# Peptides against a protein of PDB entry 4AID, part 10

Target 1, 242 residues: chain A of PDB entry 4AID
Amino acid sequence: FDIKRKTIEWGGKTLVLETGRIARQADGAVLATMGETVVLATAVFAKSQKPGQDFFPLTVNYQEKTFAAGKIPGGFFKREGRPSEKETLVSRLIDRPIRPLFVKGFKNEVQVVVTVLQHDLENDPDILGMVAASAALCLSGAPFMGPIGAARVGWVDGAYVLNPTLDEMKESKMDLVVAGTADAVMMVESEIQELSEEIVLGGVNFAHQQMQAVIDAIIDLAEHAAKEPFAFEPEDTDAIKA

## One batch from the design tools (peptide; made by RFdiffusion4, then SolubleMPNN)

Design b2_p22_4_s1
Fold by OpenDDE base, seed 3:
Structure b2_p22_4_s1 (fold): chain B 242 residues (1-242), chain A 22 residues (1-22)
Amino acid sequence: as target 1 above (242 residues)
Amino acid sequence: SRKEKVREQLEKYKKYALKSII
């Protein structure tokens, strides 16, 4: 087993990104751990475009599944059940920042599946799922202009808190989720209680600064474990519309 | 090397990343 692992301290917690143990049939697969919350992200992409494909067929599916110890399903189990509201929201939260980072003209089918394997009831799997999905895509060899980092920022006792626990979030006046590249913020989602715009903008900047360690960790993991880049060249013609 | 190819890919694609200034 060629297992690669990256471990960092992040917001006073240990973040672990692991690949090569599970889901080897995927193009990219990452087991991400923070506290006792554990997620598996898998990325699979088609090696050809379907005839007549006119849009980029990206599917992101976040799933909360309690697996019995030792049975990680080796594939995309389409849950027969309708996604919960949370699963739908988090799937969209992961989709939003990654979708614009695929190379223009790439219309091969891409499927990202994030599965919650364990939940500690302290660390929310959503941020961890975003990080894991980013890492899985970077490992896959897909023409993805990542990595993204992600962070949640709270405002507790007049200070920014990186990735507050579910209990700290009850005292927080802000639930700010930010995702971005090393160079840019790609997505902001926020719920705010009676805070100034200055505090919120400061929270976005704080999140973007704090996610750099995660971006660097994904790059380091990819340098050691990524598949060969898929041979795809962007069509030159459309870069002129920026 | 694999490391060089990953770096080259990341640097190649960074040029096309939309810099949204918020």
Scores: peptide ipSAE 0.144, ipTM 0.713, DockQ to the pose 0.752
Fold by OpenDDE base, seed 4:
Structure b2_p22_4_s1 (fold): chain B 242 residues (1-242), chain A 22 residues (1-22)
Amino acid sequence: as target 1 above (242 residues)
Amino acid sequence: SRKEKVREQLEKYKKYALKSII
């Protein structure tokens, strides 16, 4: 197997991005690990547009599998076939920053599936899932203007904490999730307890700075493992500014 | 090379991302 792996230190934790071992039938597939939390992201895209397709058909599905559920908080009452509230929210967190990064006029079906394979009860798989989805899309050859990075920022003992553990988050006055490209913040989601706007804005900037190492890691992995770019020419948007 | 094509794609897409955000 041609297995490619990128490993970085990220917020005092080892982030591993791996491709080439599993899900080879996907256009892109990335196994991402932080601590003992493990996610598989797969990206699949149609090689043609459906007749009469008028919108971009992107589907993002984050799922926590039952084999991981013995370690996943709240995993005990999944009705078969209905996503949990967490799965629905995280699917949206992944969708929001990636959707605008597809080349205009691309209306082929795209499916991103993030599967939690293992949970350590310390590292939340949501951020890891966002990173893995970004990496899988960059590897796929789809006309995706990524990568995105993602980070969670806490505020603990008067300092920013990158990707706080679930236990550190109980003491945190901020749950700030940021996703972005190298050049721009694409999404902010925040829950805040009695913090100044200055601290929150500083948290967004901190997140965007800290995610650069992840973006660079995805680029490095893609340079070594990405499929041939899908031959797609964007709609000539320069003709609309004339 | 494959690496150059990926880089060119990523750079092409960065330019489009910038054009879509600006």
Scores: peptide ipSAE 0.177, ipTM 0.737, DockQ to the pose 0.466
Fold by OpenDDE base, seed 2:
Structure b2_p22_4_s1 (fold): chain B 242 residues (1-242), chain A 22 residues (1-22)
Amino acid sequence: as target 1 above (242 residues)
Amino acid sequence: SRKEKVREQLEKYKKYALKSII
């Protein structure tokens, strides 16, 4: 097994990105760990477009497995085969920032699957899942204009907190999820309690700054482990404006 | 090298991302 691992300190926690041990049949596969929360992201893409494909067929599935459900809050309601409300929301949260980052004209089927393998009850697997999905896509060779980073920002005791624990979030006046590239914010989702617009905007900037270390970690992992880029030439979109 | 190809891909895609946001 050629296992590649990147480890960084991120918001006072150790983030580990690993590839080469699990799901080697995928185009990209990343095992991401923060604390004792563990997710597996896999990216698979078709090497050809289906005849008559008119839209970009991206599917993103976030799943919390039943074997982890004994440690996952609300895990008791998983009927086999239907996503929970949480799984649906997190799947959308991952989809939103990555969908615009595929090269225009690429209409091959892409499937991203994020599976929660373990939950520590402190570190939310959603942010970790976003990071892992980004890393898996960058390793896959798909025509993806990532990486993205992601961060959750809290506001606790008059300060920004990067990726607050589930216990810190009870005292937080803000639940701000941001995803972006090195150069741009791609998605903001926010729940706020009696905070000024200035504090919220400052939170977006804080998130974008803090996710750069994750983006750099994904790039470093990709430099050592990424597949050869898929040979895709975008249609010259400048030729349609003539 | 593999590293150079990944860098070239990332740089290529950054240029396309900038063109698509603008």
Scores: peptide ipSAE 0.148, ipTM 0.715, DockQ to the pose 0.458
Fold by OpenDDE base, seed 1:
Formats: structure tokens, sequence, C-alpha cells
Structure b2_p22_4_s1 (fold): chain B 242 residues (1-242), chain A 22 residues (1-22)
């Protein structure tokens, strides 16, 4: 098969984005690796709208599978069928920044699935899952105005840390997750311990700067591996504002 | 090229995003 791979150094770690080996039935599929954490993102979209569809039917599912449960904290207690609190939270973290980036008037079903295949206990799959989902959508041909990048920012020993390890996060006064495009911040989620607004805003700016390398890596992968864009013309909303 | 088609599509959609955020 034609396997395409992009590799970058990011925050002192190797990020690998790969497509073409697995999940070929999806519109887009990306295997993303950072350290020894591995996720599969798949994007599937309907080629037609359902009759009477009034809203954009996007679903995002983050899943930590039982085969990785021996390496996932709390994974041994996952009974079949209900998302964990973490899986629900990360599904929302992925959904929030991507939902606004679909072309207005596109109401075809879109399903994004992120599956954790391996966890190294250092690199959290959430950021990697956000990056992989963005890449899978860009490869799919869906009318998506991405890519997004994502980053976690810590505050350790009076400095910003890009994508702190799970152990570094225990010493961090900030858990700041940022997602954005090349041009804008789309989502901020933060847990903060007694830090100034200035430090938090500086963390958002730091995240947005550091995610540009990921955005560029997704674009480079898409230039080599993306499907042809889905032929979608948005309804001319300029005719409604006149 | 495939590269140009992807860029043209991303630019086409960026124009719609800017119109939807304003």
Amino acid sequence: as target 1 above (242 residues)
Amino acid sequence: SRKEKVREQLEKYKKYALKSII
C-alpha cells in the first residue's frame, strides 16, 4: 500500500503521523505516535444529507480499548459499554475545536473515532488524539476548514512546558489545553492553581505558537495523501444578508 | 497538482469561515 508518513520533533519528542496502512475503509485515517503512545483517528462522512436534517450531525468518540488497558491508568476497571469520564471529556476536547470549522450548511453525518492503541504512561493520548483527528479530517476530503493543532501547557519551576509528561504534570500549577488553527485559537480548557491571568494568557500564546509545527506537518501529510475534496457548495448566505 | 487542489480548497473554505464568524 502507499504509506505516507510525516515525522517532526515537537516539545523534545518525536511526533509521527502515518496514513495508508490501516482503516482504509474510512474517508480519512491517521496513526499518530508520540513517544510510545499510539492513537488511531478515523473520519467518516456521509456523501448525502438525510431528508429533514436540521443540524450538523457530528459525532466524536474517543476510546481507550481493552487491549491497551494494561498500560492505561484505571483501564482494568472498564466494563464494556459505557464511556469513562476521561473518554467523555476527551471526546468533548476533540469535538469543541473541530465543530465550528465545518463549512456552514454542511449537514451530512460526520463521525470521528479516536482509539488509543498504546499508552507509554508519559504522553497523554488526548493531545495526540486531537492532532490525529485533525489530520484524519484533512485527509478525508470533508468540507473541514482545518487543520487544527493542539497543545498542553504546564507551568513547572516558573516556566512554560510543552506537553508535560504525566509525572511533570504532578508538579505543574497549570493544565492548559489549547486548540487552534494557524490563524486563531478555537478552544481553551484549563485547570489552574493560583496563577495570574498574565501567566495563563502567556500559556495560550505559547501553545498557539508551538502548535504551528503540528499544523504544518498535517498540511504536508495532506498534500501527499488527502482524498479529492468533496464537492460541496454552501448555500449562498450572501443572498440572505442582502 | 494535488497540493494546489488542497490549498485551493482550504482557501475556499477559509473565505466561508471568515464570512460565518462575522
Scores: peptide ipSAE 0.179, ipTM 0.737, DockQ to the pose 0.414

Design b2_p22_4_s3
Fold by OpenDDE base, seed 1:
Structure b2_p22_4_s3 (fold): chain B 242 residues (1-242), chain A 22 residues (1-22)
Amino acid sequence: as target 1 above (242 residues)
Amino acid sequence: SMKERVRAQLEKFKKYRLESII
């Protein structure tokens, strides 16, 4: 196998992005690790549009599989239970920033699946899942204008904290999830306890600055492992505006 | 290089996005 790996230090933790070992049937596949939390993101896209397709058919599924104690479950898809509230929420957190980054006029089916393979009870898989999904799309050859980065920001003891642990989050006055490109913020989701707008805006800026290292890591991985770009030319919509 | 191809693709798509947001 040609396994490619990128490792960075991020918020005092080691982030690992790996491709080439698993899920080779996908267009893009990334195994992402932070602490002992492990996620697999896969991206698959159709090579043609369905006849009469009028909207962009993107689906994003985040799944928390029941871990056998301390081991990555070998690839037995347990029967699809109804998504939990958390799985539904995180699927939307991943969908929101990536959906507007596809080339306009691309209406081929795209499926992103993020599977939690291990959870350390410190590092939440949601941020890791957003990063892994971004990386998988960048590797896929789909007409995706990523990468996105993502970050969680806490407010603990009067300071911003990048990707607080689940225990640090109990003391946090802010749960701020931000996703963005190198150039722009794409999504903000926040739960806030009596903080000023200035602190919240500062948290968005802090998140956007801190996610640049992740964006650069995804680009570096893509430079070594991305598939050939899918040959897609958007319909010249300038000819309809003239 | 593969690097240059990925960057050229990203820049091509960025151009289309900027033109689609205006």
Scores: peptide ipSAE 0.047, ipTM 0.667, DockQ to the pose 0.392
Fold by OpenDDE base, seed 3:
Structure b2_p22_4_s3 (fold): chain B 242 residues (1-242), chain A 22 residues (1-22)
Amino acid sequence: as target 1 above (242 residues)
Amino acid sequence: SMKERVRAQLEKFKKYRLESII
């Protein structure tokens, strides 16, 4: 088993990104842990385009599964049933920042699945799922121009808090989710209670600064465990629409 | 390399950071 692991301290918590243990049939697979919250992200992409494919067929599926204690599923379990509202929202939250980072003209099917394996009731799996999905895509060899980082920012007692716990979020005047590359903010989603625009913009900047450690951790993991990049040359014809 | 891909993305998105603050 060639297991690669990256561990960082992030917002006073240990973030672990692991690959090579589970879901080896995927193009990329990452087990991400923060506290006792554990997610599995898998990325799979088709090696050819379907005839007549006119759009980029990316699907992102975030799912919360109650597993019996101590069983990490070794494989892709299709969920039976309709996604919850939370699962639908988080699937979109992960989709938004990653979709624009695929090489233009790439129209092969891509499936990202994020499965919550364990939830500690303190650390929300959504941010961890975003990070894990980014890492899985970077490992896959897909023409993905990531990584993205992600962070949640709270405002508690007049200060920014990185990835507040579910209990700290009850006291927070801000729920700010930011995703971005090393260099750019790609997505902002925010719920704000009576805060100035200056505090919110400061929160976006804080998030983007704090996610650099995660981006660097994904890069380090990818340098040691990524598959060879899929040989994809975009057809020159679509480059002319600046 | 992954670092080179990230650096190439830097130049493409420098424009977007200016538009989001505006």
Scores: peptide ipSAE 0.024, ipTM 0.589, DockQ to the pose 0.214
Fold by OpenDDE base, seed 5:
Structure b2_p22_4_s3 (fold): chain B 242 residues (1-242), chain A 22 residues (1-22)
Amino acid sequence: as target 1 above (242 residues)
Amino acid sequence: SMKERVRAQLEKFKKYRLESII
């Protein structure tokens, strides 16, 4: 199998993006590792539009599997067959920044599935899942104008912390999740405890700067492993609604 | 074409990568 791997140091942790070993039936598939947290992202897209399809049918499904539940905080409380609150939230966190980056008029079904395979109890799989989903889409040949990067920013002891551990987050006055492209912030989600707007805006800028290394890593992986871009031409009627 | 758009995006990304390595 032609396995491609990109490794970077990111926020004092090793990020690994790997493709070609698992889920080869998908259009794109990435195994992402940060510390000992491991996620599999898969991207699958339909090669035709359904007759009468009037909206873009993107589905994002983040899931923490039962086999990983013994290492996932709250994983023991999983009800079979329904997304947890966390799974629903993280699915939306992944969806929000990627949805606008599809080519306008593309209405083929797209499914992104992020599966947590391992959790180290330090590195939250949400950020890793966002990165992996971005990478899987970039590899897929889907008309996705990514990559996105993502970062979590904490505020601990009067400083920004990139991707704080779950223990560092207990002392953090900020839980700031940012996703963006090289050029733009696409999504901000934040929980903040009595911080100035200046510190929060500085956190968004810090996140956007720190995610560039991830964007570059996804690009490097895509240059070596991406499928040919899917040939899509929007119908002229969808071009006029810009 | 979409291929040109993806290429332009990829070339833009290569440029960013080159600028981040310097």
Scores: peptide ipSAE 0.024, ipTM 0.580, DockQ to the pose 0.091
Fold by OpenDDE base, seed 2:
Formats: C-alpha cells, structure tokens, sequence
Structure b2_p22_4_s3 (fold): chain B 242 residues (1-242), chain A 22 residues (1-22)
C-alpha cells in the first residue's frame, strides 16, 4: 500500500488527509479525520460520455453509516435506503461549490460519495466531507478545477470561531458555511441571529482566508498522490458563437 | 515528475477558472 498522508493544524485542531489505504477502486479516495470524526470521500468518473448525454451527470451522496449511527445525533431515523434530511442537505452543500468547477463540455458521469465512518460529537462531518470530496476529486484525474476549501464560522463572545464544536455552536450567533477556491468564494450558506451585515461579510472573508491552509494541504497531497489527468479537451465553445 | 504534472494541471485549471469568472 502506498499511503500518502497530509497533516495540518487547522483552527486549533489536527486535520488529516489520507489516501491509498481504503477504496482504491475509486478514481480518487480520501480518508479525512478531524478530532475523532472520520469521513471517506470517493470520486468515480466515467471514461466516456453516454450517447445523447445533454447535461453534466454529477451525483453527490453524503451518507452517515448505520454503524456510526449509535454516536451520530439523529441517527435513529435511518430507514435503510432513504437519505435523511441532513444527508440530503449536506449532499447539496457539497454539490453546490464543486458542480461549477468541472471543465465546460465535460458530460461524463461523475459520482462523489462521502461516508461518515465515525463521529466524535464535537466536529461536524459536513465541513470535513466537503474538504474530503474536494481532495478526492483532485486525486481522481477528473477535469475538476478545484481544489475547494470549506469552513464553518461561528460568532461566539464577539469573535469569529473557525469550525466551532457542536457545543460552541449552541452559543454562536452565526452558522456560516463558506466554500471557495484559492481565488474565489463559490458558495455561502448562513443562518444568523441579530448580526450586522459587516460581521457576516467579515465572516465570509475570515472563512475564505482560513480555508487556504486546507487548499494548500489538498494541493500538497495531490502533488504526491494524484492520478494522471484524464485526457479531455474542452470543445472550443467560442467556435459556436460564430 | 508527477509533481510537475499535477502543478501544471492545477495551473491549467486556475486559468480556466479565471476565464470563467470574468
């Protein structure tokens, strides 16, 4: 097994990104750990388009496994085969920032699966899942214009908090999730309680700044473990405007 | 090297992002 690992300190917590041990059948696979929360992201893409494919067939599935459900808040409602409301929301949260980052004209099937393997009840697996999905896509060789980073920002005792714990979030006046590239914010999702627009905008900037360390960690992992880029030439879409 | 290829891919993708935002 050629296991590659990147470890960084991020918001006072150790983030670990690992590849090469698990899910080696995927195009990209990343085991991400923060605290004792553990997620597996896998990326798989078709090597050809289906005949008559007119849209980009990206599917993103976030899943919390039943064996972890004994430690996952709300895990008791998992009927086998239907995503929970949380799983549906987090799947969309991961999909939103990554979908625009595929090369235009790429219409091969892409499947991203994020599986929560362990939950520590402190570190939310959603942000970790976004980071892991980004890393798995960057390792896959798919024509993905990532990486993205992601961060949650709280507002606790008059300060920004990066990736607040579930307990810190009870005292937070803000739940701000941001995803972006090195150069741009791609997605903002926010729930706020009586905060000024200035504080919220400052939170977006704080998130974007703090996620750079994660983006750099994904790049470093990719430099050591990425597959060869899939040979894809975008059709010259400027030739259709003539 | 694999490192140089990954870097070139990342730079290629940065270029496409800049061209798509603009």
Amino acid sequence: as target 1 above (242 residues)
Amino acid sequence: SMKERVRAQLEKFKKYRLESII
Scores: peptide ipSAE 0.043, ipTM 0.662, DockQ to the pose 0.459

Design b2_p22_6_s1
Fold by OpenDDE base, seed 3:
Formats: structure tokens, C-alpha cells, sequence
Structure b2_p22_6_s1 (fold): chain B 242 residues (1-242), chain A 22 residues (1-22)
């Protein structure tokens, strides 16, 4: 197998992005590891539009499979077939920053699936899932103008903490999830306990600065492993000219 | 930056694609 791997130190943890071992039938596939949390992101896109397709049909599915869920706090008894509340929320969290980065007029079906394969009970797979999804899309050849990076920022003992552990988050006055490109913040989701706007804005800036290493890692992986950009012919040419 | 070069490359590809589809 032509396995390509990028490893970086990120917030005192080793982030590994790997492609070429698993899900080779996907347009893009990335195995991402942080600590002992492991996610597989796959990106698949249709090579044509459906007749009469009027919207961009992007589907993002974050899944915590039962074999991983047995290690996930509160992951007991996922009824087969319905996403949990967490899976629904994380799917939206991944969707939000990536959706606007697709080229206008591209209305081919795109499916992103993020599967939690392992959970270490310290590193939340949501941030890792965002990073993995971004990487998989960058590898796919789809007209995705990423990468995005993502980071969680905590506020613990009067300092910003990058990607706090689940235990550190219990002491954190902030749960700030930021996603963005190299040049722009695309999404902010925040739960804050009695912090000033200055601290929150500082947290967004901190997140955006810290995610640059991830963006660079995805670019490095893509430079070596990405498929050629897919040359699509949109049925609706008016959407491209506008 | 590496990120800037990446985005510039993607932008150039997209502009070339738009010209081909026009």
C-alpha cells in the first residue's frame, strides 16, 4: 500500500494523519489519531449531477460505532439506526465550516463519513473528526477550497488550553470550538461561563493561530497524496457566472 | 506561506475551470 503519513506535535499531543491503508475506494480517506483516539474520515462525491438538482447535496455523518462506543462515556446502547444527539451535533459541527468552501455551482452529491474507531477517554473525537474530514476532502479531488483546521480552546487556571482533555474540560470556564481556513475563521461554537468578551475573542484568535499547524499538515499530506482536481461540468452554468 | 501557495494554486485551477466552462 502507498501509505502516506503526516505527524505533528499539536498542543502537547501527537496528531497523525494517514492515508492509503483504509477505504481506498473512497475519493478521499484519512485515518486521524490524537493520543489513542482514532477516527476514519471518508469523502465520496458523485461524478455527475442528478437531473434537476437545485441545491448542493452535502451529507456529513459522524458516527461512534458500538465497538468504540463501549469506551465512550455515555455511549451505552445506541439504538441501531438512529444517530445519538452527540452524533447529530458533531455532524453539524463538521458540516458548518466545510459547506461554504465548495465551489459555487458544484451540485454533485458529496458524502462525508467520520467514524470513531477508538476513544481514549481523554481526547474528544469531534475536533479530530473535523480535521480528518477536512483532510479527506482535500485528498478527494472534489472542488473543496479547504483545508479547514479546527481547535477546541479551554480556559483553565486563567490560561488558554488547546484541545483540553475531557478531564481538563470539567475545570474549564470555556468550551470554544473554532474552525477556519488559513486566512479566515469560518465557524465559532462556544459555551462560556462568566468570561469577558476580550477573553473569548482572544480564544478565537488563539484557536485560529494554533490550527495553522494542522492546516499546514493537511496541505503537506495533500501535496503528496491528493487526487487530481475533478473537472466537473455543471448543468447550471448560471450559478458559476454569477 | 505553504497555506497561501495552496490556496493560490486552487484559485488558479478554479479560474481556469471557469474559463473552460464559459
Amino acid sequence: as target 1 above (242 residues)
Amino acid sequence: SKAKEWFEKKKAWWEALKKRLA
Scores: peptide ipSAE 0.129, ipTM 0.676, DockQ to the pose 0.134
Fold by OpenDDE base, seed 1:
Structure b2_p22_6_s1 (fold): chain B 242 residues (1-242), chain A 22 residues (1-22)
Amino acid sequence: as target 1 above (242 residues)
Amino acid sequence: SKAKEWFEKKKAWWEALKKRLA
């Protein structure tokens, strides 16, 4: 097994990104750990376009497995067959920032699957899932112009908190999720309780600054473990020239 | 930054691919 691992301290927590041990059938696969929360992200892409494919067929699925359900808030009520509200939301949080970073004219099917393997009841697997998905895509060889980083920002006791715990979030006046590249913010999602626009904008800037360490960690992992970029010939060459 | 170098490498690869497909 050629296992590659990157470890950083991030927001007072240890973030670990690992590849090469599991999900070898995927184009990219990353096991990400923060505290005792563990997620597996896999990226798979088709090596050809389907005939008559008019749009980019990206599918993102965030899943909390039944074996982790006993440690996942609200997980006890997962009936087999329908995504929970949380799974649907987190799938969108991952999709939104990554979709615009694919090369124009690439219309091969792409599937990103993020699976929660363990939950510590402190670290929410959504941010970890966004980071892991970004890393898996960077390793895959797909024409993805990432990485993205992600961060949650809280507002607790008049200060910004990076990736607040689930308990700190109960006291937070802000749930701000930001995703971006090294150079740009790609997505903002926020729930805010009576905060000024200045505090919210400051939170976006804080998130974007703090996610740079994650972006650098993904790049370092990719330098050692990424597949060669996949050469593709798009059927519609005009979409590439634009 | 390492991030800028990564993006520049990917842009260069993409431009080279565009030239090969042209």
Scores: peptide ipSAE 0.076, ipTM 0.650, DockQ to the pose 0.132
Fold by OpenDDE base, seed 5:
Structure b2_p22_6_s1 (fold): chain B 242 residues (1-242), chain A 22 residues (1-22)
Amino acid sequence: as target 1 above (242 residues)
Amino acid sequence: SKAKEWFEKKKAWWEALKKRLA
């Protein structure tokens, strides 16, 4: 087993990105840990396009497994097989910044699965899941022009807080989730309580700055563990030339 | 930046692939 690990301090917490131990059958697989919250992201892509495929078939599935439910708020009531509202929302949060970063004309099926393995009741798995999914795609060899980073920003006691705990979030006037590349913000999702646009924009900038350390960590991991880029021949050559 | 170099490497790879497929 060739296990590669990257560890950084991020917002006063230890972020660990690991590959090579779990889900080796995937094109990319990353075990990500922040505090005691643990997620597994896997990326799998088809090596051929389906005949007549006219759209990019990306599927993102975030799931909080029943074995982790004992530590997940509301997890005890999860029925197997139907995504919760949270799982649906987080799947979209991961999809939105990732989808536009695939090369045009790549219409092979791509499946990203993020599984919450452990929850510490402090660190939300959503941000960690976004980071892990980005890392898994960067390792996979798929034509993904990431990495993306992600961050949650709170506003507590008149200051920005990077990845607030669940307890800090109760006092936060902002729940701002940002995802982006090194060069650009790709997605913003926000719930704001009576804050100025200036504070919100400052929060987006703060998030984008803070996620650079994560982007760099993913790149470092990929330099040591990524598969060779997958060469593909799309049916629609005009989509590549555009 | 390391991130910029990574993106430029990926872009260069993609452009090379496009030329091969053209």
Scores: peptide ipSAE 0.054, ipTM 0.641, DockQ to the pose 0.132
Fold by OpenDDE base, seed 4:
Structure b2_p22_6_s1 (fold): chain B 242 residues (1-242), chain A 22 residues (1-22)
Amino acid sequence: as target 1 above (242 residues)
Amino acid sequence: SKAKEWFEKKKAWWEALKKRLA
């Protein structure tokens, strides 16, 4: 296997992005690791548009598999086939920042699947899943104008904390999830406890600064492992000329 | 930045594709 790997130190933790070992049938596939939390992101896209397709058919599915769920709090009540509330929310968190970054007029079906393979009970797989999904799309050859980075920011003992552990989050006055490109913030989701707008805005800026290392890591991986950009002919050429 | 270079490369690729499809 031609395995490509990028490793960075990120928020005092080792982030590993790997491709080429698993899910090689996907257009893009990335195994991402932080601590002992491991996620697999796959991106698959149709090579043609469906006749009469009028919207961009992007589907994002975040899944915490049962073998990982034995360590995941609340995993016991998942009926097979229905996403949990967490899976639904994280799927949306991944979808929101990536959807606007597809080229206008591209209406081929795109499926992003993020699977939690392992959970260490310290590092939440949601941020890791966002990063992995971004990387998988960048590798796929799909007309995706990423990468995005993502970060969670906490506020603990009067300081910003990048990707706080689940235990640090219990002491945090902020749960701030940010996703963005190198140049722009694309998504903010926040839960805050008695913090000033200044601290929250500073948290967004902190997140955007800290995710640059991840964006650069995805680019470096893509430079070595990405498929060639997929050439497509849209049925509606007016949407592309705009 | 590497990120800016990547985006500019993708933008250039997309503009080239638009020209080919025009």
Scores: peptide ipSAE 0.080, ipTM 0.655, DockQ to the pose 0.128

